# Peptides against a protein of PDB entry 5ZKO: the designs that were tried, part 98

Target 1, 44 residues: chain A of PDB entry 5ZKO
Amino acid sequence: SASNPRKFSEKIALQKQRQAEETAAFEEVMMDIGSTRLQAQKLR

## One batch from the design tools (peptide; made by RFdiffusion4, then SolubleMPNN)

Design b2_p30_4_s3
Fold by OpenDDE base, seed 2:
Structure b2_p30_4_s3 (fold): chain B 44 residues (1-44), chain C 44 residues (1-44), chain A 30 residues (1-30)
Amino acid sequence: as target 1 above (44 residues)
Amino acid sequence: as target 1 above (44 residues)
Amino acid sequence: SAKQEQLRQRVEQLRATEAALEEMERRREE
């Protein structure tokens, strides 16, 4: 379909948002791993 | 030097070329995001 | 852990993709 610059910019913005959400999810998992390790160390 | 196309038709052709290049770059980024997501799911 | 390192690598890859998107946005404003 005719490349609508507005639609193109909206697609870019949507992909940036999705990427940010994925990044946040990975960072959350890494924080959880860090917390679990700290807890395991306290139990040793 | 600022590419000054001689004719209107040449300006349109250059605009279409730039738009095609931007679209290709967008598709590459989308494939990269998709691949990264899939790989992340495999690692979780 | 190996899992944590893999997650860090994926986050880094995502940030590189974000930078590529920002460069594309910049070119659209020119």
Scores: peptide ipSAE 0.098, ipTM 0.505, DockQ to the pose 0.083; fails the geometry check
Fold by OpenDDE base, seed 5:
Structure b2_p30_4_s3 (fold): chain B 44 residues (1-44), chain C 44 residues (1-44), chain A 30 residues (1-30)
Amino acid sequence: as target 1 above (44 residues)
Amino acid sequence: as target 1 above (44 residues)
Amino acid sequence: SAKQEQLRQRVEQLRATEAALEEMERRREE
């Protein structure tokens, strides 16, 4: 089935959105780890 | 097993590297798709 | 001591965050 160009463009847009969401989630977790580690170091 | 803090920091560093590699791979694919689409449009 | 307990809680939080990262990795592989 010829990947309908609209379906293809929509698929790419969804993939870009998913990638951005995954990156944001990863960055949030990394910030939390960094903050927690910094706090743990201050307690040593 | 107490996650050795060195093992934890190493795991986080490896995860950051993996995330960067996955992002780079995704961006490369998106550039290829974009280039191919632009070329296809020029041939129309 | 209270300081040692706080440190233990922060280590536990770090482990929970590690588990959250591992779950995100698993979802990318699916």
Scores: peptide ipSAE 0.076, ipTM 0.481, DockQ to the pose 0.038; fails the geometry check
Fold by OpenDDE base, seed 4:
Formats: structure tokens, C-alpha cells, sequence
Structure b2_p30_4_s3 (fold): chain B 44 residues (1-44), chain C 44 residues (1-44), chain A 30 residues (1-30)
């Protein structure tokens, strides 16, 4: 089946979106861990 | 079970490693798609 | 003390974030 350039562009866009979502989720978790640790340190 | 700070650090390290692996895999797929697209264009 | 209770709450929050991280890891293995 002839790989339609539009199908490639769509697959690339979906993969980029997924990667951006995974990165954002990771950054959110990292920020939450960092913030919570700092707060716990202030309470000690 | 007392959440040992070392366990958090290990989990963060694992997540960073996985993110790097996922990024590398994504870049490989993107390169493959790009190459395939260029080859398909040359054959037309 | 009130500070000790607040510290316990923050530790619980850290555990919740840890569980969320583990869930993210599991979903990427699927």
C-alpha cells in the first residue's frame, strides 16, 4: 500500500503529541516531588 | 513502610532514564519515517 | 504537634506522587 505522505505526517503529529504529553506529565510529577520535599524540609 | 528518600531518588532516576530511552526511540522512529518518506518521494 | 501533623500530610502527598509515577511507568510498559 502506497505510504501516503499525509498518513506519515499524521503519524508524526500523533507521535509528537504523545511525546509532549508524556514530557508534560513527567515534568508535573517532578515539580510536585520537588515542591513537596521542600515543604517537608521547611516543616522539620 | 517509611518512604525512604533514597527510594524517591531511585524512582526519579529510573523515570529520567526511561524518558531518555523513549526520546531515543522516538527520534529513531522519526528518522525512519523521514528516510522512508524521502525514498518514497524518489521513487515517484 | 501541628507541625508534625503537617509533615505527615506532606509525606502522604509524596507517597501519592510516588504511586502516580509508578502508574505512569506501568502504562508505558503496556
Amino acid sequence: as target 1 above (44 residues)
Amino acid sequence: as target 1 above (44 residues)
Amino acid sequence: SAKQEQLRQRVEQLRATEAALEEMERRREE
Scores: peptide ipSAE 0.082, ipTM 0.488, DockQ to the pose 0.036
Fold by OpenDDE base, seed 3:
Structure b2_p30_4_s3 (fold): chain B 44 residues (1-44), chain C 44 residues (1-44), chain A 30 residues (1-30)
Amino acid sequence: as target 1 above (44 residues)
Amino acid sequence: as target 1 above (44 residues)
Amino acid sequence: SAKQEQLRQRVEQLRATEAALEEMERRREE
């Protein structure tokens, strides 16, 4: 089968998307931890 | 159960490690694609 | 030609790299 450059570009795009999603998930967790710490501090 | 800050720090560290490993692997593959494309171009 | 065969080999290498990307994607889902 002929190599389809579009397939390679698509996979690169998917990998970049997943990297961005993982970064966003990490940032969300850090924000949640930060908010929880702030709430705990207010309750002290 | 009391929030264990060590557990949160450990989770963050593991997530950062995973992110770094995935980034490095992605960059390696991108370099390989680039090199192979350049070689194919030279052969055209 | 020998040149065409070399091009086919490079295309095959690109497909192997594509498979490596798929494996990295799978690992991210786990």
Scores: peptide ipSAE 0.101, ipTM 0.502, DockQ to the pose 0.036; fails the geometry check

Design b2_p30_4_s4
Fold by OpenDDE base, seed 1:
Structure b2_p30_4_s4 (fold): chain B 44 residues (1-44), chain C 44 residues (1-44), chain A 30 residues (1-30)
Amino acid sequence: as target 1 above (44 residues)
Amino acid sequence: as target 1 above (44 residues)
Amino acid sequence: SARQIQLEQRVAQRRETEARLEEMEREREE
């Protein structure tokens, strides 16, 4: 089937949305691990 | 500039790769948090 | 830790992928 740029652009947009959601979750987790590590260091 | 379907297909492939890399990083961070929390609990 | 090193490597790979995506976006805006 012919490559449809419009279909590709839509797929890219959906993938960008998923990526943004995962990036936000990743950043939240990175903050949590930093806090948890700091807590563990304080308990030593 | 004209929509280049080849560029869009490549962009989709890279977006999928990015998603897989971030998912893998997220899972690893979650595992690290879990291990650190367990360690902190053992120190209490 | 070995796990932290692996995470840093994955983050570096992600950053490379992001930079390449940004390049492709710039080329599309031209």
Scores: peptide ipSAE 0.227, ipTM 0.616, DockQ to the pose 0.075
Fold by OpenDDE base, seed 3:
Structure b2_p30_4_s4 (fold): chain B 44 residues (1-44), chain C 44 residues (1-44), chain A 30 residues (1-30)
Amino acid sequence: as target 1 above (44 residues)
Amino acid sequence: as target 1 above (44 residues)
Amino acid sequence: SARQIQLEQRVAQRRETEARLEEMEREREE
């Protein structure tokens, strides 16, 4: 099947959206690590 | 410019790779949070 | 920790993949 360029571009756009969502989730979790580490340091 | 289907397919493949790498990094972050929380609990 | 080092390595790999994706995006805009 001729790979419809529109289908590829749409698939790339959807995949970029998913990546942005995962990056945001990753950053949120990284903040949680930072907070938890800071709490652990305060308990020392 | 004729959208080279090879470039689109390659971009999709790399975006899938990025997604897998992000997921793997996220899982490691979650493990680190869990470890840090356990350490904080041991210090209490 | 060993887990922290592994995380940093995965983050570095992700950034390399991101840079490669950005390069392909530039090549498409040309």
Scores: peptide ipSAE 0.224, ipTM 0.615, DockQ to the pose 0.073
Fold by OpenDDE base, seed 5:
Structure b2_p30_4_s4 (fold): chain B 44 residues (1-44), chain C 44 residues (1-44), chain A 30 residues (1-30)
Amino acid sequence: as target 1 above (44 residues)
Amino acid sequence: as target 1 above (44 residues)
Amino acid sequence: SARQIQLEQRVAQRRETEARLEEMEREREE
């Protein structure tokens, strides 16, 4: 089936949104691990 | 420029790969946090 | 840790994929 470029662009946009959400969650977790590691170091 | 469906399909594939990489990184960070939190708990 | 090194490698792979996506977007705007 002729994949309509419009449908592909929409799929890319939705995938980019999902990626941005996942990246934000990743960054939040990276900050949490950084803080947790700092706390663990203070307890040593 | 003519929207090349081939390039759109490739973009979708690469974006899906990026999403899978982010998800795997997220899961790994979550495992590391779990380990670090367990260690911090043992020090309390 | 081995997990930290693996995470850094995964982040590097992600950045490479992002750079390739950006290149492909630039080629579309031309």
Scores: peptide ipSAE 0.238, ipTM 0.619, DockQ to the pose 0.071
Fold by OpenDDE base, seed 4:
Structure b2_p30_4_s4 (fold): chain B 44 residues (1-44), chain C 44 residues (1-44), chain A 30 residues (1-30)
Amino acid sequence: as target 1 above (44 residues)
Amino acid sequence: as target 1 above (44 residues)
Amino acid sequence: SARQIQLEQRVAQRRETEARLEEMEREREE
């Protein structure tokens, strides 16, 4: 079936959105780990 | 310009691969934060 | 923590985006 270019462009847009959301979640988790590790080091 | 369906499918495939890699990294980091939090709790 | 709640909300939004992508993939195979 003829892959509709409009549907493909929309899929790419949604996939870019998913990637941005996941990257933002990842960065937030990394900051949380960093803060928690710093706290654990202060307790040692 | 006729968006080449082949180029769109290739972009989607590449973006799916990147998403899978980022999901795996995200899950790894979520495990790390869990372990680090548990360690910090044990030190308190 | 407030940060943990925000993270869970972002993860939920990501899963919704994934579900929309899967729906669009099924519509392409039809």
Scores: peptide ipSAE 0.236, ipTM 0.605, DockQ to the pose 0.067

Design b2_p30_5_s1 (from b2_p30_5, 21 letters changed)
Fold by OpenDDE base, seed 1:
Structure b2_p30_5_s1 (fold): chain B 44 residues (1-44), chain C 44 residues (1-44), chain A 30 residues (1-30)
Amino acid sequence: as target 1 above (44 residues)
Amino acid sequence: as target 1 above (44 residues)
Amino acid sequence: LEAVREARERFRQERARFEEELARKEEEAE
């Protein structure tokens, strides 16, 4: 069955988008934890 | 348990590294497919 | 944190399945 390159490229684009979204969410969580720790250190 | 910031940053770095490696591997596979298809088209 | 780790692991597993599906489609195209 002719692997439709367009369907493949679309799947890649969706995978890249999801990866970017997950990365952004990860970075946000990491920043929040970092800021919270910094605040906790300032209050100590 | 005081999440050691150094251990946290290290875990982030390792996770970013793994993500970069996984992304590179994915892009390599994608390039190989693209090249193989182009070659197959040239031979057709 | 755990939810983000789990999401990332799910994404990794989905990518692995995609790469396997891809390899199978390449083999079918030869």
Scores: peptide ipSAE 0.315, ipTM 0.695, DockQ to the pose 0.054; fails the geometry check
Fold by OpenDDE base, seed 2:
Structure b2_p30_5_s1 (fold): chain B 44 residues (1-44), chain C 44 residues (1-44), chain A 30 residues (1-30)
Amino acid sequence: as target 1 above (44 residues)
Amino acid sequence: as target 1 above (44 residues)
Amino acid sequence: LEAVREARERFRQERARFEEELARKEEEAE
């Protein structure tokens, strides 16, 4: 199968996008964890 | 808003799933790169 | 290729921090 360099570059670009989307979702979860911890500390 | 621990655990599980999916996609891209490099070496 | 490897290494480090914070939260709940 002819290695289409354009298709390969598209796959790499898509992978970078997935990493950015996962990082954003990670940051959201970390913010939720941090907020929950802060709330628990304020209730003690 | 009552921090529903079940909803929090569901968010964490979803995050772990996203990381696993991204890891699998990364490994696929790395395999494609390796295969392309090997093919280019065999054609020389 | 190097830029993708570096991005992946940053992602693995971020994942390790996530797993550590999760383990700490599980311990605080016991």
Scores: peptide ipSAE 0.185, ipTM 0.636, DockQ to the pose 0.152
Fold by OpenDDE base, seed 5:
Structure b2_p30_5_s1 (fold): chain B 44 residues (1-44), chain C 44 residues (1-44), chain A 30 residues (1-30)
Amino acid sequence: as target 1 above (44 residues)
Amino acid sequence: as target 1 above (44 residues)
Amino acid sequence: LEAVREARERFRQERARFEEELARKEEEAE
């Protein structure tokens, strides 16, 4: 039963998408931490 | 003791580097798999 | 931050399993 290359390419594409989403989420969290620290410094 | 924002930017940069290296290694493996399949098909 | 680290670890594990599945499916196609 032939390994359908289309299924593998689809799985790879989905993994690349997840990786990009996780990267974006990481950057967002880091920006939020950065902004919170800047605000805390301004209040001192 | 101020959380140095530079340490966060450095952690982000290191994480991005690791992600790029892991992605490159994945793409290399996928290319090797693809080349092996093409060779096997030519020998049939 | 912890949730993102855990997500990244899950992604790496899923990729490793997928690469193993690919290698096995190539061997089955030879």
Scores: peptide ipSAE 0.268, ipTM 0.674, DockQ to the pose 0.050; fails the geometry check
Fold by OpenDDE base, seed 3:
Parts: C-alpha cells; sequence; structure tokens
Structure b2_p30_5_s1 (fold): chain B 44 residues (1-44), chain C 44 residues (1-44), chain A 30 residues (1-30)
C-alpha cells in the first residue's frame, strides 16, 4: 500500500497545534499565579 | 522570605527556552529524515 | 502547573511514536 505522505504532514501539523495549546496553557497558569501574587501583595 | 519575582521570571524563561530547544530538535530530526528520503529517491 | 507538565510529557511521547512510525514508513517505501 502506497505510503500516504499526507498522513504524516497531518500528524506533524496536529503535534504543532498541541504544542501551541500547551504553551498557551502554561502562559495562562503562570499569569494567574502572577496575578494572585500581586493581589496578595496589595493586601499587605 | 519575600518571594523573589525574579526567580519566577527566570523559571519561565528557562521553561520557554527548553520548549524551543525541544521544538528545534524535533524539526532537525524531521529534516534529516526528509533529506534521507530525498537522497534515496535520487538514487532510484 | 502539574497538568501542563503532564500534557508536555504526553506530547513528547506522541512525538517519539510519530518519529518511529515515520522512519518505518520511509524505510518501507525504499
Amino acid sequence: as target 1 above (44 residues)
Amino acid sequence: as target 1 above (44 residues)
Amino acid sequence: LEAVREARERFRQERARFEEELARKEEEAE
């Protein structure tokens, strides 16, 4: 059966998307931690 | 002890760097595989 | 934060499996 190069490109694209989503999730979590810290500092 | 914001920013920067390095390593492997395939095709 | 670390680990494992599948399919096509 002919190797389907399209399937490989689709898988690579999917992995790049997942990596971008993980990056975004990381940045969100870190921003939330930062915001919480700033709020705690204002309450002191 | 005052939580050092500088330490958090440094940790974030380090994590972003590691992610970039992992991405670069993936792209390198994929390029090497692709190059090998192209060479094999030229020899046929 | 832990959920992001776990997701990143899953991504690395999926990448490794994909690279192995790619290599096998390129060899089969030769």
Scores: peptide ipSAE 0.210, ipTM 0.644, DockQ to the pose 0.049

Design b2_p30_5_s2 (from b2_p30_5, 19 letters changed)
Fold by OpenDDE base, seed 4:
Structure b2_p30_5_s2 (fold): chain B 44 residues (1-44), chain C 44 residues (1-44), chain A 30 residues (1-30)
Amino acid sequence: as target 1 above (44 residues)
Amino acid sequence: as target 1 above (44 residues)
Amino acid sequence: DAEVEALKARHRQEVARFEEELAKAAEEAE
């Protein structure tokens, strides 16, 4: 919708950035949890 | 998984917070886009 | 761990929702 394509594109770009940052943080947390679980399994 | 329950609980809590913040930011962006689209449609 | 699986499920849902809204936004730009 043509009313403010520039403001729309800027909002979408910022949202893509925030989602990428959240995804990276999520993947780091999941890696840490996964590695610790794997270590705990190897010690059993 | 029991290896560091406190560190995992903290990581999980932080990740839940990030997800909630991202959801709120996304909903705000989508509301702004939706309102702009609706306004544009009303002006046609 | 059910809580970790819930975090994964929510993350997948949020990504899918965002991708759907981006696809709609791209279709309207064209």
Scores: peptide ipSAE 0.392, ipTM 0.779, DockQ to the pose 0.331
Fold by OpenDDE base, seed 5:
Structure b2_p30_5_s2 (fold): chain B 44 residues (1-44), chain C 44 residues (1-44), chain A 30 residues (1-30)
Amino acid sequence: as target 1 above (44 residues)
Amino acid sequence: as target 1 above (44 residues)
Amino acid sequence: DAEVEALKARHRQEVARFEEELAKAAEEAE
């Protein structure tokens, strides 16, 4: 049972990267929503 | 400028899926940490 | 839009949970 603290630190690092990628994708979706709303306002 | 509400709904659905996958991955990492802590406590 | 607000609420919750667990992990490393 290799409780390898090194494998743990690698898992945390990968999780930080995944969360950063999710955040970036979330911000892109929110920007697209905002742009769509702004376009709809300009056409009313 | 086809503000396609359909493409928007697809982006929202993909973002919900990404959030669910991130949550599941985070919970797995936390379970691994908890198991490591429990093993360390049993060896003391 | 209630669906957009739900996405924002979940994202904020996930970020806060992660930051809390990182802070606990850092405290145990001292």
Scores: peptide ipSAE 0.385, ipTM 0.775, DockQ to the pose 0.246
Fold by OpenDDE base, seed 2:
Structure b2_p30_5_s2 (fold): chain B 44 residues (1-44), chain C 44 residues (1-44), chain A 30 residues (1-30)
Amino acid sequence: as target 1 above (44 residues)
Amino acid sequence: as target 1 above (44 residues)
Amino acid sequence: DAEVEALKARHRQEVARFEEELAKAAEEAE
């Protein structure tokens, strides 16, 4: 927005970082679940 | 998942919390941006 | 697992909402 472009850009940058951190944590959880399912299948 | 239900349930619960926190932070950022836009329009 | 699928669905929704708002913000900056 034209009135405070620096504050807007900073808020968007921080939000991008937060979303990237959430995505990384989500991918880690999904990998752990997937690995456990694969191990359970290999033991059958 | 059957092989380590406690650890996975905890990871899933933590991920749900992280998603909720990210959504709340996103909504706050968008509200601030929207308020700034509305203020800029009112000053024109 | 319905709970895992719910996590995936929510994650996809959050990403899509964020990308949409970034696109709107970029359009207003032009």
Scores: peptide ipSAE 0.391, ipTM 0.780, DockQ to the pose 0.334
Fold by OpenDDE base, seed 3:
Structure b2_p30_5_s2 (fold): chain B 44 residues (1-44), chain C 44 residues (1-44), chain A 30 residues (1-30)
Amino acid sequence: as target 1 above (44 residues)
Amino acid sequence: as target 1 above (44 residues)
Amino acid sequence: DAEVEALKARHRQEVARFEEELAKAAEEAE
């Protein structure tokens, strides 16, 4: 039975890339929110 | 202090959209893998 | 705020779900 393990591995590799891109975008948003909170605290 | 609450609400909204898109893409990949497994089982 | 904490919680859940499916895929390949 031709389990196409190569097609599965390719789909998993693409999913790893998308998950890494989402994580990078999440970290950027969290850094921006954190930086703004820190600036607001310094101005008090 | 111009906390741009509108800029943060926009960033949060965009991040919610990215999370929803990633969930949908993950579910599509898992459905395709599951369908391939089911077809392989039916051919045995 | 509650909305930022909800974003963090969802991100952690998505990562954990992906890692679980990778572990199942690795077990099936042995």
Scores: peptide ipSAE 0.395, ipTM 0.778, DockQ to the pose 0.286

Design b2_p30_5_s3 (from b2_p30_5, 20 letters changed)
Fold by OpenDDE base, seed 5:
Structure b2_p30_5_s3 (fold): chain B 44 residues (1-44), chain C 44 residues (1-44), chain A 30 residues (1-30)
Amino acid sequence: as target 1 above (44 residues)
Amino acid sequence: as target 1 above (44 residues)
Amino acid sequence: DAEVAALRARHREEVARFEEELAAKEAAAK
């Protein structure tokens, strides 16, 4: 609704930022898990 | 992998927590957007 | 690893859901 377009757009923008930050954190965790597994395999 | 089970389990647990927190934050934002629209409609 | 695969699946599903619902809210505001 056009009654509070700035408040609406601000909430959407903040949610997109949070989602991007969570995705970056997820990718870092997955990289760390993968690297640790690869190192363990090289030592076997 | 069984070589560093504690480190893997900790990273997995942390990521599950982040996913749950992001879901909760998203649901709150969507509720706020919906409530604001409903209030604006009631005032028209 | 099944648990790692489940984390990836959930992440993809959540991203898709959030993008779809946000886009729907943006469209409904026009």
Scores: peptide ipSAE 0.457, ipTM 0.800, DockQ to the pose 0.463
Fold by OpenDDE base, seed 3:
Structure b2_p30_5_s3 (fold): chain B 44 residues (1-44), chain C 44 residues (1-44), chain A 30 residues (1-30)
Amino acid sequence: as target 1 above (44 residues)
Amino acid sequence: as target 1 above (44 residues)
Amino acid sequence: DAEVAALRARHREEVARFEEELAAKEAAAK
């Protein structure tokens, strides 16, 4: 039974990359929200 | 203090959308992996 | 605020779930 272990490992690797990219984008959004809140507090 | 609540709410909405899209993409990858294993077992 | 805290909680939950499920699939391939 020709399991394609290379295709499996490739799909896992691509999913790990997607998760890392989403985490980076999440952190950027959270930083922007935090900066906006800090600026609003300084202007009060 | 002109908080831009609209810009904030847009960032929150965008991040909720990204979380939903990542969940859907993950589920698709896991289904593909499962289907490949099932096909390999049926061919044995 | 509560909405930002909810986004962080969801993100942590998703990361943990994805890592666990990927590890289970990798273990089953051995």
Scores: peptide ipSAE 0.452, ipTM 0.796, DockQ to the pose 0.424
Fold by OpenDDE base, seed 4:
Structure b2_p30_5_s3 (fold): chain B 44 residues (1-44), chain C 44 residues (1-44), chain A 30 residues (1-30)
Amino acid sequence: as target 1 above (44 residues)
Amino acid sequence: as target 1 above (44 residues)
Amino acid sequence: DAEVAALRARHREEVARFEEELAAKEAAAK
């Protein structure tokens, strides 16, 4: 917003960072699930 | 997956929780941004 | 696994929504 452009930009930047961090954590969880499934399949 | 159902279920549950928390945090940020704009508009 | 597929689908949907809404707010600030 025009009245507080710096604070606005900061909030947007922080939100983008949080989304990136959540995505990274999501990918890690999915990799762990996938790896465990693959290992289970190999043991059959 | 059948080989580690508890660990999978836990990881899935934790990921669902993280998704919900991220959604809530996003909504808060968007509300703050919107409120700032509305306040700036009211002061004009 | 349907539950894992649902998590992936939700994640993609949320990312797309968040990016769209943030981009709209950034554009409106210019």
Scores: peptide ipSAE 0.459, ipTM 0.799, DockQ to the pose 0.429
Fold by OpenDDE base, seed 1:
Structure b2_p30_5_s3 (fold): chain B 44 residues (1-44), chain C 44 residues (1-44), chain A 30 residues (1-30)
Amino acid sequence: as target 1 above (44 residues)
Amino acid sequence: as target 1 above (44 residues)
Amino acid sequence: DAEVAALRARHREEVARFEEELAAKEAAAK
């Protein structure tokens, strides 16, 4: 917004960072779930 | 997964919670951005 | 696993929505 472009851009940047961090954490959880499933299959 | 159902279900539950928290945080940021724009328009 | 598939689908949907909405806000600010 023209009234406070710096604060606007800062909020957008912070939100993009949060989304990236959540995605990284999601991928880690999915990897852990996958590993657990693979181990279960090996024990069958 | 049958090998560690408790840990599996716990990871799923945690990820669902994180998704909900990210959605809430995004909505708050978008509201703040919208409010900034509205204030700028009122001052024009 | 249907539950894992649902988590992944939700994640993809949210990422796409958030990126689109942020891009729209950025474009409107220029």
Scores: peptide ipSAE 0.459, ipTM 0.800, DockQ to the pose 0.430

Design b2_p30_5_s4 (from b2_p30_5, 22 letters changed)
Fold by OpenDDE base, seed 3:
Structure b2_p30_5_s4 (fold): chain B 44 residues (1-44), chain C 44 residues (1-44), chain A 30 residues (1-30)
Amino acid sequence: as target 1 above (44 residues)
Amino acid sequence: as target 1 above (44 residues)
Amino acid sequence: TEEVERLRERHREEVARFEEELAAEEAKAK
């Protein structure tokens, strides 16, 4: 199958987008964990 | 350079696998935190 | 927890590897 550079570029772009979405979700959860820890510490 | 879709497709598949493994590790950590919180609540 | 910090470190390493691999593929395309 002819390696279509356009299809390759699209696959790279989709993979970048997916990685960015997963990173954003990870950072959100880590922020929530950090905030929960800070709140629990303030209540002590 | 000839886009080798096969090699790139394999790299994307490996990246998806690593992301799935990272998600599974995250879920395990969250479950452990949840169980610890539940145990601490039961001891009160 | 140490487990959360280990998970954060693993995530940072995986992102860095992905970015490096992507930059290498972009450089080859050029």
Scores: peptide ipSAE 0.364, ipTM 0.721, DockQ to the pose 0.516
Fold by OpenDDE base, seed 4:
Structure b2_p30_5_s4 (fold): chain B 44 residues (1-44), chain C 44 residues (1-44), chain A 30 residues (1-30)
Amino acid sequence: as target 1 above (44 residues)
Amino acid sequence: as target 1 above (44 residues)
Amino acid sequence: TEEVERLRERHREEVARFEEELAAEEAKAK
């Protein structure tokens, strides 16, 4: 089938968005882990 | 230049595999942290 | 923990590889 640069660009944009969402979710969880550890250390 | 959907599709498949591996590694770390917390609670 | 830091490093490496691969594909599409 004919190459579709527009379809390619759309797929690239969607993949960038997914990677950004996954990174944001990762950072949120890592911050929660860090906060919990800091609280546990303060209670010791 | 001409879009290469086949090469792009292969790269997207590899990226999906990496995302799945990252998720699995995250779950493993969370399980280990959870187990350590449970053990610490049992010792109190 | 060291395990969490290993996970953070792996994440940074995977993101960097993704960005490099994406930039290479975008350059080929031009």
Scores: peptide ipSAE 0.366, ipTM 0.724, DockQ to the pose 0.518; fails the geometry check
Fold by OpenDDE base, seed 5:
Structure b2_p30_5_s4 (fold): chain B 44 residues (1-44), chain C 44 residues (1-44), chain A 30 residues (1-30)
Amino acid sequence: as target 1 above (44 residues)
Amino acid sequence: as target 1 above (44 residues)
Amino acid sequence: TEEVERLRERHREEVARFEEELAAEEAKAK
């Protein structure tokens, strides 16, 4: 089957986008955990 | 150079699997944190 | 927690591997 380089490049772009979205969600949660920890320390 | 989309598609599939495993590990950590918070609330 | 730090490290390692693999495949396509 003919390699469709354009479809391949699109799949790569979509995968990069998904990885970026997952990383952003991960970082948001990690920041929330860090904030919660800091708040707990301030209440002591 | 000849795009080897087949080998690359396999790599993308592996990356998706790794992302799923990371998500599962993340959910486990969040569940543990949630359980700890619930236990702390019950002790108040 | 130690568990959270292990998760952060794993995430950093997986992202780095993905970026390296992607760069290598993009270089072959040129």
Scores: peptide ipSAE 0.364, ipTM 0.723, DockQ to the pose 0.484
Fold by OpenDDE base, seed 2:
Structure b2_p30_5_s4 (fold): chain B 44 residues (1-44), chain C 44 residues (1-44), chain A 30 residues (1-30)
Amino acid sequence: as target 1 above (44 residues)
Amino acid sequence: as target 1 above (44 residues)
Amino acid sequence: TEEVERLRERHREEVARFEEELAAEEAKAK
């Protein structure tokens, strides 16, 4: 079936969006873990 | 040059698999952290 | 923990691979 450049670009854009969402979720959790560790250290 | 959508679609499928593996690894780490915290609380 | 650091490293490697692959596909589409 015809390589639709529009469909190809849409697939790329969708994949970029998904990767960005996963990265954002990862960074949020890592920040929360870091903050919790810092708080635990301050209470020692 | 002809964008081969089939090759790209296969790459997108592999990327989705990698993302799922990252999510699974993340969930495992969060579970281990939660378990460790619970164990530390029980030992107090 | 070492597990968290391993996860961070894995994430960085996967993102870098994704970006490289994407750039290669975008270059082929031109």
Scores: peptide ipSAE 0.366, ipTM 0.724, DockQ to the pose 0.513

